# Peptides against a protein of PDB entry 1MQS, part 139

Target 1, 223 residues: chain A of PDB entry 1MQS
Amino acid sequence: ILKMLFLNKDLNNNDNITTITDDIFNQQEIIWKVLILDIKSTATISSVLRVNDLLKAGITVHSLIKQDRSPLPDVPAIYFVSPTKENIDIIVNDLKSDKYSEFYINFTSSLPRNLLEDLAQQVSITGKSDKIKQVYDQYLDFIVTEPELFSLEISNAYLTLNDPKTTEEEITGLCANIADGLFNTVLTINSIPIIRAAKGGPAEIIAEKLGTKLRDFVINTNS

## One batch from the design tools (peptide; made by RFdiffusion4, then SolubleMPNN)

Design b2_p23_5_s1 (from b2_p23_5, 11 letters changed)
Fold by OpenDDE base, seed 1:
Structure b2_p23_5_s1 (fold): chain B 223 residues (1-223), chain A 23 residues (1-23)
Amino acid sequence: as target 1 above (223 residues)
Amino acid sequence: SKADELIEKALKLNEEFLKSLYS
């Protein structure tokens, strides 16, 4: 949760929440953000964080996703909401209306493939995919730096890796294919995805493979 | 090139992230 509030930056987990927020508040420039929640995530946040913790994390305003919210086009927004069609539609509408400057989307649970595809498709249609900076769930952790990095093809690749029916061999093969696809995409758009993965997950495998390909490419081009 | 710089930056960030998971 704290990592999310700090735009998924790495935090030292050895300290209590108050110590972490104090340290970050003192050491880093505060980026003021809006936090958008739903009923379920509100309960989660309230159980873990104090009001002062939110303030120290740079949360200026927090609101429910279904509530009417004033536009803050110069302020980044963090969404921490359930992965539902309704919430996705609201996020896309907020994107269309330029309600915020940047969108950091964190789903409270796993985002199903169909919903990820729906999100990607709708965002693509808006032409404003560049405003989507992050999309996270239990299995996905990636930073989108360029609009082309948020595509149906990339999303489909990640989703196939998380199919519980997929064998380890199939996962390994798919990870290789995804890494190749991502690498080709990076070369094409001249933008690099930052892939973060949970330990032992498919995303870690992909990240390692992609990293190797990128390193090899850099070595060969400097050569 | 600008592309190379971006790649290096991304790789560094990814490496740092991975290290943090094993720490």
Scores: peptide ipSAE 0.000, ipTM 0.243, DockQ to the pose 0.061
Fold by OpenDDE base, seed 4:
Structure b2_p23_5_s1 (fold): chain B 223 residues (1-223), chain A 23 residues (1-23)
Amino acid sequence: as target 1 above (223 residues)
Amino acid sequence: SKADELIEKALKLNEEFLKSLYS
C-alpha cells in the first residue's frame, strides 16, 4: 500500500508505516496526488493507514471511484480498485475527460486477461495512453514508464493473445516480444519490479520469460 | 490483515530480488 502511494517506488520496509512516511516526507519532495478507491479498497486502506499517513504520502484527496469527482487535470491520480469492467470503464472515462494529469492504476486483485485487454484497447482508442503511467494488480506488478510501450506493444499483444485464431506459436512469439519490451523497460528504469502473473495464461508465460531474461542479465553482468 | 501480509511478502521478495541483482 505504501509503495502504491509513493507511485510504486522502492521503499525500505524495515520500518513501521509512521517511520517510513516520516522519512519520505522529510527526504523527498512530496508529489501531491488523488487516491481513488472503491468500497473494498477503502476498507483495506482504512485498516492500515491513518488520514495523516495518507497526507504524508501526498494524498491530497481520496474518493470513491463511483462518486462524482471534480477534475484535477494537473494532479496525478492513484487508483486502487477492484478489477471489474465497471471500474475499468470509469477509469477510461476519467482518462477521456482528462480528469487527472497522470494515472497510476493498482487493482486490488488479479486482473483477468480479458479485462486487461479491454483496458488496453479502450486506452489505445483514447489516444491518451501517455497518461497511463502504471498498471498493477496484487499479482501483476507492471511498471509502465513509457506509455507508448504499454499501449502499443502490450495492448496489441494481448488482443492477439485472446484471438482464438491465434496459433500457439504466435502466442509464444508475442509473449517473447512482450517480455523483451518489458526487459528493455526494466533496464531503462534501472528498477526491477517483481513480476507476478496469473497462472495458466499468457501473463505467466511473459513473466517466466522476463524472469529468465532478468536472471540471465544479472548473471552476465556479475560475471 | 491478509492484504498487509501479502504486501509485506511482496515487498520482501522485491527487496531480496533487488539485493540479488546488486549483489
Scores: peptide ipSAE 0.000, ipTM 0.307, DockQ to the pose 0.032; fails the geometry check
Fold by OpenDDE base, seed 3:
Structure b2_p23_5_s1 (fold): chain B 223 residues (1-223), chain A 23 residues (1-23)
Amino acid sequence: as target 1 above (223 residues)
Amino acid sequence: SKADELIEKALKLNEEFLKSLYS
């Protein structure tokens, strides 16, 4: 949760919430953000964070996704909501209306393939895909550009990674394939991404594999 | 700045939701 509030940056897990927020508050300029929740995620946040923790994390305002919210076009927004068609439609509408400056989307559970495709299609139609900075769920972290969202056929990966019957070998193989796809995308856009990955899961495996591929490529091109 | 004004506005709008969240 704290990682999400700091735009999915790496945090020191050995410190308590107060220490982490204090350290960041003292060392870096606070980026003020809006936090958008639903009923389920509200319960989650309430169980972990206090009001002062949110403030120290730079959360200037938090609201329910279904509530009427005032436009803050110069303020980035963090969504932490269930992966539903309704929530996706609301996010896209917020995007269309330029409600916020940037959109960091964190789904509380796995985003189904059909909903990922729907999100991608709707965002593409708006012509404002550049405002979508991140899309996360429990399995994968993405820096979202329109080309990246469409090219990686990542939807099948979500289903496989979410199936409890999937073996470790199958997961490793899939992660390798995803890393290959990401690597090809990086080469196509001619930009080295900042890799963000959740620890202890498939995302970390993908990040490590991608990092290795990128390092190898750089070494080979500079030699 | 415009950004500062928006932040101030956001802070004012946060009070009712915070009450509901930790109620």
Scores: peptide ipSAE 0.014, ipTM 0.345, DockQ to the pose 0.024
Fold by OpenDDE base, seed 5:
Structure b2_p23_5_s1 (fold): chain B 223 residues (1-223), chain A 23 residues (1-23)
Amino acid sequence: as target 1 above (223 residues)
Amino acid sequence: SKADELIEKALKLNEEFLKSLYS
């Protein structure tokens, strides 16, 4: 949760919440953000964080996703909400209306393939995909470096690999294909996707494969 | 080039990520 509040940067988990927030507050520049929640995530946040913890994490204001919210076009927003069609539509509407400067989307549970496709499709149509910086769930984190990388093809492939019915051989093959696709995208449009997962997840495998391809390319082109 | 800079950035981020997973 704290990682999310700091835009999913790596944090030291060896300390308690208070120590972590104090250290960050004192040593780093605070990026002020809006936190958008739903009923379920509100309960989750409230169970582990105090109001002062949110403030120290740079949360200037928090609200429910279904509430009418004032536009803050110069302020980045963190969404921590359930992966539902309704929430996705609201996020896209907020994007269309330039409600915030940047969008960091964190789903509280696994994002279904169909909803990821829906999100990607709607965002692409808006022409404002550059404002989407992150999409996370329990199995996937996707960081968008360039608008062209937020596509149906790239996003769909990563979620499909989380099907428990998929064999190890199929996973390996799919990961290789995804890495190839990402690599080709880098070369074509000079844009790099950054995607990760928890240890042992498909995104980790893909990241390793893509990294290897990119390193090999750089070495070969500089030789 | 811009492409080279992006690649270097991505590689660095990936390396840091992988190290964090196995630590």
Scores: peptide ipSAE 0.006, ipTM 0.287, DockQ to the pose 0.064

Design b2_p23_5_s2 (from b2_p23_5, 10 letters changed)
Fold by OpenDDE base, seed 2:
Structure b2_p23_5_s2 (fold): chain B 223 residues (1-223), chain A 23 residues (1-23)
Amino acid sequence: as target 1 above (223 residues)
Amino acid sequence: SKAEEFIKKAEELNEKFLKSLYN
């Protein structure tokens, strides 16, 4: 949960929640965000975090996804909601209406394939896929760096990577393609990112490939 | 500042939301 509130950055989990929030608050500039919840996730958050903890995490406003919410077009939003068609539609509508500046979507459980495809399709139609920065569920960690990667490849990539029928060679090839896409993005923004990935899965493979490409590039450009 | 206004608005919205949950 804390990881989510800090835009899925890696956190030191050795300390209690209060200590972690205090340390982060003191060491880094706070990014003010809106937190959008549903009934289920509200219960979850309330059981783990206090209001003061949310504030320390930069959550200035929190609301229910089904409630009418005031637009905050200059403020990033974190969604922590159930993976339902209804919630997907609401998120897309919020995107269309420029409700927030950026969208960090975290589903409380696994997002089914059909819903992922639906999300990708709807987002692609809006032309505002660049505002969606992250999509997460319990099994998926994806950072959206380019609209086309999200709209065209995320669904296929996710499905392929999670299909038990997919061969290791296919996975490796797909990971390489993803890494290439990320590499191109990095070059475009002209900034070397801190690469972090979950261990033991495709994300790690992608991260390693990307790291290698970046290192090679730096060496070649400095030579 | 614009930031201060945002914070103020956020706090107000937060309070309203919290009140709605406990009523």
Scores: peptide ipSAE 0.008, ipTM 0.318, DockQ to the pose 0.023
Fold by OpenDDE base, seed 4:
Structure b2_p23_5_s2 (fold): chain B 223 residues (1-223), chain A 23 residues (1-23)
Amino acid sequence: as target 1 above (223 residues)
Amino acid sequence: SKAEEFIKKAEELNEKFLKSLYN
């Protein structure tokens, strides 16, 4: 949760909430943000964080997604909400209205593929996809940066990674395929990538595999 | 050596990116 509040920056998990917030606060690295919640996520946040913790994390305002919220066009927004069609529509409407400067979307549970596609489609129509900086759920971790967005066109990758019935071997295999695709892309564009991935999920597996491939390539090419 | 240089550069880019988020 703290990671989310700091725009999914890697934090030391061994530190308590107070230590982390104090350290960041003292370093003056805080960006003021608005936190958008729903009923379920409000309960989650309240169980873990105090109001003072939110302030130290740079949350200047927090509100419910269904509430009438005032525009803060110069302030980035963190959404921590359930993956529902309703919430997606509200987020897109907020995007259309330029309610916030940037959108960091964190879903409280796995986002179904159909809803992800719906979100992507709606955002693309707005022409404001550049404002969507991150989309996260339990299994998804990616940053959207225009115009350098691309797809590997791997069929059912998201569904497979998010299906609890999928075996570890299947996940590992798919992650390897994704890493291969990314590796080929990196070679094609001939640039060193910035690799960021959430820990503990498929994204980390992919990142590690990609990193290994890149390191091996450099070693083999220069040897 | 080249591999180490590559990794170092990648790390620098990552750090730069992260810092840019907070500017």
Scores: peptide ipSAE 0.000, ipTM 0.263, DockQ to the pose 0.042
Fold by OpenDDE base, seed 1:
Formats: structure tokens, sequence, C-alpha cells
Structure b2_p23_5_s2 (fold): chain B 223 residues (1-223), chain A 23 residues (1-23)
């Protein structure tokens, strides 16, 4: 939860929450954010964090997702809500209305495949997928920097990678294909990539492969 | 050269982004 409030930064969990928030608050410029909750996640947050902890984490305001919220187009938003169709629709509506500058979506539990596909489809239609920076759940942990990275095709691939029934060989092959696709996308749109991957999983494999492809491309173009 | 510049810029932006996320 604390990681979420700091945009899923790896934090040292050896200290208590208050100490961690104090240290971060004092060491770096705080990024002010809006926290959007639902009833269930409100209970969760209240059980773990103090109001002062939220403030120290840069949460200026927190609201319920179903409440009327004023637009803050220059402020990033953290969603910590249940993975429901209703919440997804609200998030997409917020995206359509440019309610916030950036969207960091954290689901309180696993996002079913059908809902992930629905989210991806709706976001793609808006043309504002670039504002979706993170999507987290029990199985998903990724940062989206380009609209093409948040497509149905990529989502399907990601789901396959996170399926425990998928073999290592299938994962490796799929990672290579994804890396190729990402590489081609980068070149096609001439967009500078921001690469971030969780360690120890398929994301790291993809990131490494993509990085290698980019480096190789540079070498070959200079020859 | 253009590719090298592209990669360099990408790395810089990546670092800035990570820094902004307190990473």
Amino acid sequence: as target 1 above (223 residues)
Amino acid sequence: SKAEEFIKKAEELNEKFLKSLYN
C-alpha cells in the first residue's frame, strides 16, 4: 500500500510506515497526488495508514470513486479500488474527461481477464492511453508509457505470461515476440521508450530483450 | 548517430521518470 502511494516504488519495509514516510518526505520533493478509493479500500487504508501518513506520501486529497470529484487536470491520481466493471467505467470516464494528469491504477485484487480486456478496449477508444501510467493487481505489474503498449494484443500476451499453466518455453518465446513488437512499435512511432520492469519475471526478460534490440540497432546503424 | 542520440535520450528520460517515482 505504501509503495502504491509512492507510485509503486520499492521501499524498505524494515521500518514502520511513519518512519518511511517521514524519510521520503524529508529526502525528496514530494509529488502531490489525489487518492481515489472505494468503500472497501477505504477500510483497508484506514487500517494501515494514518492521515498524516497520507499527507507525507503526498496525498493532498482522497475521495471515493463514486463521489463527484472536481477535475484536477494537472494532478496525478492514484486509484486503489476493487476490480469491478463499475469502477473501470468510472476510471475510463475520468480519463475521457481529463480529470487528472496521470492515472496510476491499483486494483485491490486480481483483475479478471474479461475486465482487463474491457479496460484495454475502452482506454484504446479514448485515445488517451498515454495517461495510464500503471496498472497493478495480483498478477499485473507494469507501467504503460505508450498507447500501443496498452492494447488488447499486449494484454492477451501479458495474461499468457502470468498464467501459471504456461510453460517456460512458451514464456521465453512470447517474451521474444513481445520484445520484437515493442521494438518495431518504438521505431514506427519514433517515440522514445521508457523501460521499467519488475525483476525476476517475464517483464524483466522483455525489458532486457528490448534493450538489447535497441542497442543492436544503434550498432548496426553506425556500421 | 541519430539512433545513438535516440537511445541516449531514452535513457535520460527513463532515469528522470524513475527518479520522479522515487526509484
Scores: peptide ipSAE 0.000, ipTM 0.281, DockQ to the pose 0.064
Fold by OpenDDE base, seed 5:
Structure b2_p23_5_s2 (fold): chain B 223 residues (1-223), chain A 23 residues (1-23)
Amino acid sequence: as target 1 above (223 residues)
Amino acid sequence: SKAEEFIKKAEELNEKFLKSLYN
C-alpha cells in the first residue's frame, strides 16, 4: 500500500510504516496526490494506514470513485479500486474530462482479460493515453508512457502468460517477445515503457530481459 | 530483494537511456 502511495517506488520493507514515511518525507520533495478508493479498498487502507500516514505520503484528498469529485487538472491521481467494468468506465471518464494531470491505476485484484482489453480500447479512443502512467494488478505491474502499450497484442500476450495451461517454454518465449516489443517501442517513440516485476511471476522475467536489452543498447551506443 | 534490486537497476538504465536519446 505504501509503495502505491509513492507511485510504486521501491521501499525498504524492513522498516515500520512511520519510519518509512518519515525517511521518504525527509529525503525527497513530497508530490501531492489525490487518492481514489472504493468501498473495499477503503477498508483495506483503513486497516493499515492512519490519516497522518496518508498525509506524509502526500495524499491531500481521498475520495470514493463513485462520488462526485472536483477537477484537479494539475494534480496527479492514484486509483486503488476493484477491477470492475464500472470502475474502468469511471476512470476513462475522468481521463476524458481531464480531471487530473496524471493517472496511476492500481487494481485491488487481478484484472481480467476482457476488462484489460476494454480499458485499453477506451483509453486509445480518448487520445489521452499519455496521462496513464501506471497500471497495476496482483500479477502485472507496468508503467505506460505510450499508446502502443495499450495494444490488444500486448494485452493478449499478458493474459496468455497467466493462463495455467501455458507451458514454461511458451511463457519464456512470450516474455521475450514482450521485452522485444517494449524495447522497440522505446527506440521508435523516444518514450520508455517500464515493466515492474511481480515477484516470482512473468513480470520479473520480462523486466530482466528488458533490462538486458537496455544495458546492451547503452553499452553499444557509448562504445 | 534481488528482484527489487534488479528493477531499480533497470530503472536507472532507463533513465540513462532517455538522457542519451535527448543528447
Scores: peptide ipSAE 0.000, ipTM 0.297, DockQ to the pose 0.042

Design b2_p23_5_s3 (from b2_p23_5, 13 letters changed)
Fold by OpenDDE base, seed 1:
Structure b2_p23_5_s3 (fold): chain B 223 residues (1-223), chain A 23 residues (1-23)
Amino acid sequence: as target 1 above (223 residues)
Amino acid sequence: SKAEELIEKALKENEEFYKSLFN
């Protein structure tokens, strides 16, 4: 949750929430943000964070997603809401209306493929995909910028990675394929990205494999 | 050569990033 409030930057988890927020507040320029919640996520946030913690995280205003909210076109927004069609439609409407400058979307649970596709389709129609900076759920952790967004066109990758019935072998194989695709993309673009991945999931596996491929490539080309 | 240098730099940054996750 704290990571979300700081736009999913890596935070040292060894300290209490107050200490973390204090440290960040003192070390970096605070980016003021709007936090948009639903009823369920409000309960979650309230159980973990105090009002002062939100303020220290740069949250100037927090509102319910279903509430009428005034446009703040120069202010980035963090959405922390349930993955529902209703919420997606509201987010897209907010995007269409240029309600905020940037959109950091965090779903409280897994986003079903159909809803992800719906979100993507609606966003694409708006022509404002560049304003969507992040989309997170239980399984997804990625930054979305139009110039940096691409597809490897691997069929059913999302379903495979998010299906609890998928075997470890299948996941590993798919991760390897994804890593290969990413590696080829990196070479094609001739731009080396910083690899960031959440721990404990497919993303970490992919990151590790990609890193290894890049290292091996460098070693082999220097030889 | 330039690409390799960039890769090495990126890998170093990645390593530092991952180390930061364990702290």
Scores: peptide ipSAE 0.000, ipTM 0.251, DockQ to the pose 0.044; fails the geometry check
Fold by OpenDDE base, seed 4:
Structure b2_p23_5_s3 (fold): chain B 223 residues (1-223), chain A 23 residues (1-23)
Amino acid sequence: as target 1 above (223 residues)
Amino acid sequence: SKAEELIEKALKENEEFYKSLFN
């Protein structure tokens, strides 16, 4: 949760919440953000974090996704919400309305492929895809760093992967290309990502391919 | 390899982290 609140930056997991928040707070690296929750995620956040922890994490305002929220066009937003069509539509509407400056989307559970595709499609139509900085779920851990919108590229790929007209060979090829892109991104970031993917779909294929590439790279680099 | 161990460790840590977040 703290990682999410700090825009999924790498944090020392060995430190307690207080230590982490204090250290970051003292370093003046706080980016003020709004936190958008739903009922379920509110319970989750409340179980782990105190109000002071949120403040120390740079959360200036937190609200429910279904609540009427005032625009904060100069403030980045962290969404931590259930992967539902309703929430996706709200996020997209928030994007369309320029409600926030940047969007860091964290789903509380696995985002189904169809919903990911829907999100990607809607975002693409808005022409404001650059504002989507991250999309995470329980199984997706991809950091999108500007200017390379890594997560959005994956989303577009998923749209193609779900086209019934797409051949298995095309799917495999696309997954390989995505994995290559991800691999290059990982190398650029110089951090080993945790790769999680939903089982039984293209995400798993990509994850496996990426995992293999990373393993091979590590083996080759250490040899 | 050490790298594989690190990756596995990272994966495990992330899994535990996500479990802690979502469970």
Scores: peptide ipSAE 0.000, ipTM 0.270, DockQ to the pose 0.027; fails the geometry check
Fold by OpenDDE base, seed 5:
Structure b2_p23_5_s3 (fold): chain B 223 residues (1-223), chain A 23 residues (1-23)
Amino acid sequence: as target 1 above (223 residues)
Amino acid sequence: SKAEELIEKALKENEEFYKSLFN
């Protein structure tokens, strides 16, 4: 939950919630955000976090998705809601109305294919896909730019993969995570892609890992 | 059945990572 509140950046999971929030607060400038919840996610958040924890995470306002909310066009918003048609329509409407500056969407459970396609289509029609910064569920991490075009936007991926100080183990681990995300996305949209990647770098590693997963999938589907 | 098993396996492989996003 804390990772979500910090826009899904990597956090040290071994520390207490208070220690994590204090360390982050001391190291980086807090980005003030709005948190949008539904009834189910409210119960989840309340079971884990205190009001003070939300404030330390930069959450200034939290509201229910079905409530009338005031526009805050200069403030980024985090959605943590159930993957329903109703919630998707509300998010898209908020996008159309420029209610917030940026949209970080976290679904509380798996987003069905039909709803993913619906979200993609609606976002594409608005012409404001650039405001969607993240879309997460239990199994997927993606950005919807067009109805049939999806991208993974992982925080600090470029920096990590291109930093000379990054270890081979760290690169391999990150590439595996990216490949897993891509694989899950491919399965969700039910389309096997042609893989294109630059040679001699992390992109090739990712492509190989993804290719292996897809090949294994095809072999087992045809057996 | 095999395809479903592979899908489930693939999803579980990254389960810890994705669950961490909601913790």
Scores: peptide ipSAE 0.000, ipTM 0.284, DockQ to the pose 0.027; fails the geometry check
Fold by OpenDDE base, seed 2:
Structure b2_p23_5_s3 (fold): chain B 223 residues (1-223), chain A 23 residues (1-23)
Amino acid sequence: as target 1 above (223 residues)
Amino acid sequence: SKAEELIEKALKENEEFYKSLFN
């Protein structure tokens, strides 16, 4: 949860929540964000974090996803919601309306393939995929840096990876292509996405491949 | 370059992350 609130940055897990938030707050400039929740995630957050913890994490406003929310076009938003069609539609609508400056989407559980495809399709139509910075679920952690990678490469990858008919070779090839795309994106935007993959899945393969490419690049540029 | 610094930082973070996963 804390990782999510800090835009999925790595946190030192050896300390308690209060210590972690204090340390981060003292060491880094706070990024003010909006937190969008649903009923289920509200219960989860409330069980773990206090209001002061949210403030220390840079959460200036928190609201329910189904509530009418005022636009904050200059403020990034963190979504922590259930992976449902309804929530996806709301997020897309928020994107269309430029409700926030950036979208960090965290699903409380695994996002089904069909919903991921739906999200990707709807986002692609808006032409605002660049505003979606992250999409996470229980098993997938990835940063979306370019609309095409999100709409085409990531979605296809997810579909392919979850299709039982897909061969290991096809999976490996697709992961390599995704990693290549991500690498190129990193170079173009001069921003390195923190790609974290769930253990034992395609995301890990992609992350490893991307890491290797980045390492090779750094070595070659410094030589 | 700034890009190189960012890459190095990210690589380090990723390495630490992976280490944490296998520990």
Scores: peptide ipSAE 0.000, ipTM 0.253, DockQ to the pose 0.047; fails the geometry check

